Peptides against a protein of PDB entry 3JWR. Designs and how they scored, part 224

Target 1, 323 residues: chain A of PDB entry 3JWR
Amino acid sequence: TRELQSLAAAVVPSAQTLKITDFSFSDFELSDLETALCTIRMFTDLNLVQNFQMKHEVLCRWILSVKKNYRKNVAYHNWRHAFNTAQCMFAALKAGKIQNKLTDLEILALLIAALSHDLDHRGVNNSYIQRSEHPLAQLYCHSIMEHHHFDQCLMILNSPGNQILSGLSIEEYKTTLKIIKQAILATDLALYIKRRGEFFELIRKNQFNLEDPHQKELFLAMLMTACDLSAITKPWPIQQRIAELVATEFFDQGDRERKELNIEPTDLMNREKKNKIPSMQVGFIDAICLQLYEALTHVSEDCFPLLDGCRKNRQKWQALAEQ
Target 2, 298 residues: chain A of PDB entry 3JWR as posed
Amino acid sequence: TRELQSLAAAVVPSAQTLKITDFSFSDFELSDLETALCTIRMFTDLNLVQNFQMKHEVLCRWILSVKKNYRKNVAYHNWRHAFNTAQCMFAALKAGKIQNKLTDLEILALLIAALSHDLDHRGVNNSYIQRSEHPLAQLYCHSIMEHHHFDQCLMILNSPGNQILSGLSIEEYKTTLKIIKQAILATDLALYIKRRGEFFELIRKNQFNLEDPHQKELFLAMLMTACDLSAITKPWPIQQRIAELVATEFWEQGDQVGFIDFVCTQLYEALTHVSEDCFPLLDGCRKNRQKWQALAEQ

## One batch from the design tools (peptide; made by RFdiffusion4, then SolubleMPNN)

Design b2_p17_5_s2 (from b2_p17_5, 6 letters changed)
Fold by OpenDDE base, seed 3:
Structure b2_p17_5_s2 (fold): chain B 323 residues (1-323), chain A 17 residues (1-17)
Amino acid sequence: as target 1 above (323 residues)
Amino acid sequence: SEFEEKLERLESFRIHL
């Protein structure tokens, strides 16, 4: 209540003051209140508050509810990750000029999805959830956590005082939820790997068309992944710090895999293999990231800073791998 | 309703609302 009152009464700074249009943005210096203020600004500057008649108090409560439903004992997949994903989405929409290519409902869905895409993340991947025989693994066969994240998102959206979608028609509401679900599920990297070839081929052949509903859905999925992975694009000092958080979480999983599952962790999650991080980062960039940011830049050239950042960080990681 | 039943199940997984 005190937090909500403070947030709802606060003056929301401009996007320029908050630097939330910058692809180089860092949240490290921001308080939790400031991250919430940034989030309000994103909704406002995307015209979502006006177009969907959001009550300010309801939006504030919803933001705080989303933030509170990220776990504090998780090193990387916490509120700050979700916030940075949403900030990258905002920057891609504004500075990357993708806003003009999407409907207001798609933009609404993407922003909600970005903020919600890792709700109640436990600091372990789907493989761990499956192997640990967690109750969630009995509910969902694939994309276990992403289904859970969407369920958490849906729960919050329907909770008293958090109903930011109450101004939508029934059809708009259904459409928005469909897109949110698709966007959150798209953050499963396994699904990205499965689908990305179609996107890249459409770009390569110059056949990509956002007016095609299937290609639109595919693009939204790729855009979600691009924002979710956007830490790899950040200025080197920021990238390094985030990579340390990721490594911490992965090592914590590896420690649990040893203790709870009696298995040897993969190199990525093995604390004893810390020296392989630079080479693994190069491999990750080459296998997962580069083609995505290249393709995104072909859709909108103003997204080039993401590609450039990824390339620069590849060079930095490569230099460390050679030491 | 099916929707209400789903929400009730999901409450067990919530941290705070």
Scores: peptide ipSAE 0.021, ipTM 0.615, DockQ to the pose 0.025
Fold by OpenDDE base, seed 4:
Structure b2_p17_5_s2 (fold): chain B 323 residues (1-323), chain A 17 residues (1-17)
Amino acid sequence: as target 1 above (323 residues)
Amino acid sequence: SEFEEKLERLESFRIHL
């Protein structure tokens, strides 16, 4: 395609020029082509292209295939969300120095997972999918969308001309796919809530050890969630704009819940409760985000900008909630 | 393979390449 030709022929700017190592990064000013260039740079600077012998054209095609399989009519859970998740992962790996704690296969898997974790998202949560009797709800009992996202990821990875993992051994390939699956499934916030207590307790007791395979898996899951939720850490103007996108998508779901399911939506998804957004954001930060970024910062102090950003945004939301 | 097992189930949800 013309898009592939343009991407494959383009000079890829440095990570410094693209600012993709910054936790404060915003994609708002970037074209779709520039987001793809950023993605190439992430793979390159993580040594993934070299270490796994990725062909440039194959990587370009894969990126474009992933991007194409995000829906354009979804307000928040689109390519830009996945791209921002991957950028946060890249920043956490580089600037946050988590790269030094992980294997190349884990890094490869996390980056692929971050980009792929919401593939073909419908702009509705698992509860809606389940209650609407959608065909996906018949395929999967729990984490319905996350299973679908992984399945989409797997299909792309196995598609002709998109096989960025073709340079891996059979064992490396299996390991990578396992980690990708676990990482994508970990983005189900219900699973995060279920598992985070174990992670926080290990941190609190100073018993956290990445050499333990179970703790490694747990950490990768927490890191995925930290990147997935990273909008809450962004500079306030960016945070506000993303919060508007999230609210738009949630209100669209709430409107559909009223119309299609004949149910009253929760306050979070109720357009009539827009005035509660600031207080709900404070509640979300307190209940979900703060402890995660605190724990992540404990694992790597260089991740502090995520925690600091989250705290600053909590203050901003609290100030709005008091008005 | 996991890919082969899922292909049939995912036919109705085919990706765009």
Scores: peptide ipSAE 0.018, ipTM 0.608, DockQ to the pose 0.028
Fold by OpenDDE base, seed 2:
Structure b2_p17_5_s2 (fold): chain B 323 residues (1-323), chain A 17 residues (1-17)
Amino acid sequence: as target 1 above (323 residues)
Amino acid sequence: SEFEEKLERLESFRIHL
């Protein structure tokens, strides 16, 4: 396609020029082409292109295929969310110095997973999919959408001209896919809630060890969640704008719940409860986010900007909740 | 293969390339 030709021929700016190492990064001013260029830079600067012998055209096609398989009519869970998740992963790996703690295969898997973790997201949660008796709900009992996202990821990776993993051995390929699957499934907040206690206890007891395979898997899951939720850490103007996108999508679901399922939506999904957003955000930060970024900062102190951003946004939301 | 069987199950959800 013309888009592929344009991307493949473009000079890829440095990570410094693109500011993709910054935890404060915003994609709001970027074109779709620039987001693709940023993505190429992430793969390059993580040495993934070189270490796994990726063909430039294949990588470009893969990026465009991933982007194309996000829905444009979904307010939040679109390509920009996936891109921002991947950018946070890149920043955590580089600026947060987590790269030094992981293998190249783990890094490869995490970056692919971050970009792919919400593929074909429909703008509705697993509860809606289940209650609507969607065909996907017949395939999976738990983490319905996350299984679908992984399935989409796998199909793209195996599609002609998109095989960015063709340079891997069979064993490396299997390992990478395993990690990708685990990472995508880990973005189900229900699984996060289930597993986070073990991670926090390991940190609290100073028993956390990345050389333990189980603890490594646990860490990768927590890191994925930290990147997926990273909007909560952004500078306030960015955070506020993203929160509006999330609210839009949730209210759209609530409207569908009323119309299609004849149910009253929860406060989070209820357009009439818009005034509760600030207090709900405070609750979300306290219940889900703070401990995660605290624990991540204990693993790597250079991740502190994520924790600091989360704390600052809590204060901002609290101030709004008090009005 | 397991992959082919999975593709059959997912045919209705096939990606856009």
Scores: peptide ipSAE 0.016, ipTM 0.601, DockQ to the pose 0.027
Fold by OpenDDE base, seed 5:
Structure b2_p17_5_s2 (fold): chain B 323 residues (1-323), chain A 17 residues (1-17)
Amino acid sequence: as target 1 above (323 residues)
Amino acid sequence: SEFEEKLERLESFRIHL
């Protein structure tokens, strides 16, 4: 395609020029082509292209295929969300110095997972999918959408001309797919709530060890969640704008819940309760975000900008909740 | 279970991001 030709022939700017190492990064001013160029730079600067012998054209095609399989009519859970999740992963690996704690296969899997974790998202949560008796709810009992996202990821990876993993051995390929699956499934907040207590306890007791395979898997899950939720850490103008996109998508779900399911939506999904957004954001930060970024900062002090951003945004939301 | 209570709290805190 013309898009593929343009991307494959383009000069890829440095990570410094693109600012993709910054935790404060915003994609708002970037074109779709520039987001694809940023993604190429992430793969290149993590040495994934060289170490796994990726063909440039195949990588370009894969990126465009992933982007194409996000819906344009979804307010928040679109290509830009996946791209920002991957950028936060890249920043955590580079600026946060987590790269030195992981294998090349783990880094490869995390970057693919971050870009793929919400593929074909429909702008509705697992609860809506279940209550609407959607066909996907018959295939999976839990983490319904995350299983679907992984299935879409696998479909793209196996599509002709998109096989970025073709340079891997059979064992490396199996390992990579296992980690991708675990990482995508870890973005289900229900699983995060189930597992986070073990992670926090290991940190509290100073018993956390990345050489333990179980603790490594646990850390990768926590890191995925930290990147997926990273909008809450952004500078206030960026955070506020993203919160508006999230609210738009949630209100669209709530409107569908009223119309299609004849139910009263929860306050988060209820357009009539938009005045509760500031207090709900404070509750979300306290219940979900703060301890995670505290624990991540304990693993690597260079991740502090994520924690600092989260704390600053809590103060801003609290001030709005008091008006 | 503690997990179900946390899920209910999560639902009450309205976190389905």
Scores: peptide ipSAE 0.019, ipTM 0.566, DockQ to the pose 0.658

Design b2_p17_5_s3 (from b2_p17_5, 7 letters changed)
Fold by OpenDDE base, seed 3:
Structure b2_p17_5_s3 (fold): chain B 323 residues (1-323), chain A 17 residues (1-17)
Amino acid sequence: as target 1 above (323 residues)
Amino acid sequence: SEFERKLEELESFKIHL
């Protein structure tokens, strides 16, 4: 395609030029081509291209295939969300110095997972899928969409000309897919809530050890969630704009819940409850985000900008909730 | 509590962010 030719022939700017090591990064000003260039840079600077012998054209095609398999009519859970999740992962690995704590296969898996974790997202949550009796709800009992996202990820990875993992041994390939699956499934916030207590307790007791395979898996899951939710850490103007996208998508779901399912939506998905957004954001930060970024900062102090951003946005949302 | 309600909402509705 012309898009592939343009991407494959383009000079890839440095990570510094692209600012993709910054926790404060915003994609709002970037073209789709520039987001793809950023993604190439992430793979390159993490040594994934070299270590796994990725062909440049294959990587370019894979990136474009991933981007294409996000829906354009979804307000938030689109390519830009996946791209921002991957960028946060890259920043956490580089600027947050987590790269040195992980294997190359784990890094490879995390980056693929971050880019792929919401593939073919429909702008509705697992509850909607379940309640609508969607065919996917018959295939999977829990984490319905996350299983679908992984299936889409696997489909793309196995598609002709998209096989970025072709340089891996059979064992490396199996290991990578296992980690990708676990990482994508970990983005189910219900699973995060279920598992986070173990992670926080290990940190609190100073018993956290990345050499333990179970704790490693747990950490990768927490890191995925931290990157997935990283919009809450962004500078306030960026946070506000992203929150509007999230609200738009949630309200669209709520409208569909009323129309298609004949149910009253929750306050979060109720367009009539827009005035509750600030207080809901404070409660989201307190219930979900703060402890995660605190724990992540204990694993690597260089991740502090995520925690600081979250705290600052809590203050901003609280001030709006008091108005 | 509001916290428990939010957890239930998050768990029951599996809000994907």
Scores: peptide ipSAE 0.030, ipTM 0.735, DockQ to the pose 0.368
Fold by OpenDDE base, seed 5:
Structure b2_p17_5_s3 (fold): chain B 323 residues (1-323), chain A 17 residues (1-17)
Amino acid sequence: as target 1 above (323 residues)
Amino acid sequence: SEFERKLEELESFKIHL
C-alpha cells in the first residue's frame, strides 16, 4: 500500500526529537504517520529490531495492521490510547530505568502487549458485553474483552507479512506469547484489584524480588496497569482532555444501556451525572492509582514523575469537586 | 473506599478504563 511504502521509506526521527522518553508526552499534535514512526523508534531504541532480527518492512506492516484494527468511531479506546500506553511503557523502560531489570523477551512482550491490549475495542466494557449477551460472552467467562484483544493480537502476529516474531526460536516465541497474554489480561482492572495487595505487601515488607518468577509476573502485570492508566499522570491540560474522551465513551455506553438494555447506568456512565466527574476522579485516584505509582516508584525511583503527575491531578480534581 | 466497593460491586462487570 502507499501508506506502507511511505512509512517504510521515511526517516525515523530520534527518540529525543519525538519526545517519546518523556512521561509528559502528548500525541495530540501527531499525525497517524508520526505515531507509526514513534512506534518504530520504540522498537529500535529497545534493541528489539536488532536482537530479534526484525525486517523493517515487516515491522512497518505490523504497526499499520495493529493501528488498522483499532476502531475510529470509539472515543477513547482507539489506536491513540494503545499508542500512549506503549509510549508510557517506553518511557518507564528508558527514563524510568526498568529496562535494566527485564529480559529482552519481557521487553518485547510488553511493548507488543501495550500496543495490542485493546485491539478491536468496541467502546463498551465487559459488563455491557455480558449483559447484552454478546457472542464473546459465551466464549469467555472472565476478562471477556481482554481475551478478545489477545486473540486479535495473535491473529495479526500470524498474518502474512506481519510476522515480526519470525526471527525467534520456538521456545522464545512460546515464552513471548505467554507474557503477551498475561500482560493483556492484566489490563482487566478486576484482576488488578485482586492481585495488587500481594504486590504492595511485598514492597511494604521489603521482600520484593524480581528474580522470583512469580514476583516477576506480578510486576509485569502491575507495570502494564500503570502504563494503561498513565493518562491520570499527564500534565493537567492533557489529563483533562483525556478525561473528557473517557467520559464521552462511558456516556455513550450509558446511553446504550438505557436504550438497548433498559437499565439505568452507573454514575460513571450516566451523562446526567457529569457534575460528579471531579469527585469520581478523586475517588479513582485514591482507590486505584496512587498506591500503584507509589509502589512502582519504590521499584524504580526514576518513575517518580508518574506519581508526581498523579498527585498533582488529584489536587486539580479535588479543587473542582469543591466548587 | 466507596469507590472500591462500587468497583467490587462492578467486579462482575469488569470495568475497563
Scores: peptide ipSAE 0.029, ipTM 0.743, DockQ to the pose 0.324
Fold by OpenDDE base, seed 1:
Structure b2_p17_5_s3 (fold): chain B 323 residues (1-323), chain A 17 residues (1-17)
Amino acid sequence: as target 1 above (323 residues)
Amino acid sequence: SEFERKLEELESFKIHL
């Protein structure tokens, strides 16, 4: 395609020029082409292209395929969300120095997972899918959408001309897919809530050890969630704009819940409750975000900008809730 | 917190933000 030709022939700017190592990064000013260039840079600077012998054209095609399999009519859970999740992962790996704590296969898996974790998202959550009796709800008992996202990821990875993992051994390939699956499934907040207590306890007791395979898996799950939720850490103007996108998508779901399912939506998805957004954001930060970024900062102090951003946004949301 | 209770409710519905 012309898009592939343009991407494959383009000079890829440095990570410094693209500012993709910054935790404060914003994609709002970037074209779709520039987001793809940023993604190439992430793979290159993480040594994934070299270490796994990726062909440039194959990587370009894969990126465009992933981007194409996000819906354009979804307000938040689109390519830009996946791209921002991957950018936060890249920043955590580089600026946050997490790269030095992980294997090349783990890094490869995390980056693929971050880009792929919401593939074909429909702008509705697992609750809606279940209550609407969607065919996907018959295939999966839990984490319905996350299983679907992984299936889409696997489909793309196996598609002709998209096989970025073709340089891996069979064992490396299996290991990578296992980690990708675990990482995508970890983006189900229900699983995060279920597992986070173990992680926080290990940190609190100073017993956290990345050499333990179970603790490694747990850490990768927590890191995925930290990147997925990273909008809450962004500079206030960016955070506000992203919160509006989230609210738009949730209100669209709530409107559908009223119309299609004849149910009253929760406050989070109720358009009439827009005035509760600030207080709900404070609650979300306190219940979900703060402890995660605190724990991540204990693993690597260089991740502190995420925690600091989260704390600053809590204060901003609290001030709005008091008005 | 009230939000934790809402999250438990949301957890029951397998929410993803």
Scores: peptide ipSAE 0.030, ipTM 0.748, DockQ to the pose 0.336
Fold by OpenDDE base, seed 4:
Structure b2_p17_5_s3 (fold): chain B 323 residues (1-323), chain A 17 residues (1-17)
Amino acid sequence: as target 1 above (323 residues)
Amino acid sequence: SEFERKLEELESFKIHL
């Protein structure tokens, strides 16, 4: 396609020029082409292109395929969300120095997972999918969308001309797919809630050890969630704009819940309760985000900007909630 | 516990991103 030709022929700017190592990064000013160029740079600077012998055209095609399989009519869970998740992963790996704690296969898997974790997202949560008796709810009993996202990821990875993993051995390929699956499934916030206590306790007791395979898996899951939720850490103007996108999508779901399911939406998804957004954001930060970024910062102190950003945004939301 | 309180708040909000 013309898009592929343009991407494949383009000079890829440095990570410094693209500012993709910054935790404060924003994609708002970037074109779709520039987001693809950023993604190429992430793979290159993580040594994934070299170490796994990726063909440039194949990588370009894969990126465009991933982007194409996000819906354009979804306010938040679109390509830009996936791209921002991957950028946060890149920043955590580079600036946060987590790269030094992981294998190349784990890094490869995490980056693919971050870009792929919401593929074909429909702008509704798992609860809506279950209650609407959607065909996907017949395939999966839990983490319905996350299983679907992984299936879409696998489909793309196996599509002709998109096989960025073709340079891997059979064992490396199996390992990578296992980690990708686990990482995508870890973005189910329900799974995060179930598992985070173990992670926090290991950190609190100073017993956390990445050489333990179970603790490694747990860490990768927590890192995925930290990147997925990273909008909450962004500079306040960016945070506000993203929160508006999230609210738009949630209100759209709430409107559908009223119309299609004849149910009263939760406050989070109720357009009529827009005035509760600041207090709900404070609650979300306190209940979900703060401890995660605190724990991540204990694993790598260079991840502190995520925690600091989260704390600053909590203060801003609290100030609005008091008005 | 503080953790249990936070979980209860989460369940109340049904925060699903």
Scores: peptide ipSAE 0.033, ipTM 0.708, DockQ to the pose 0.342

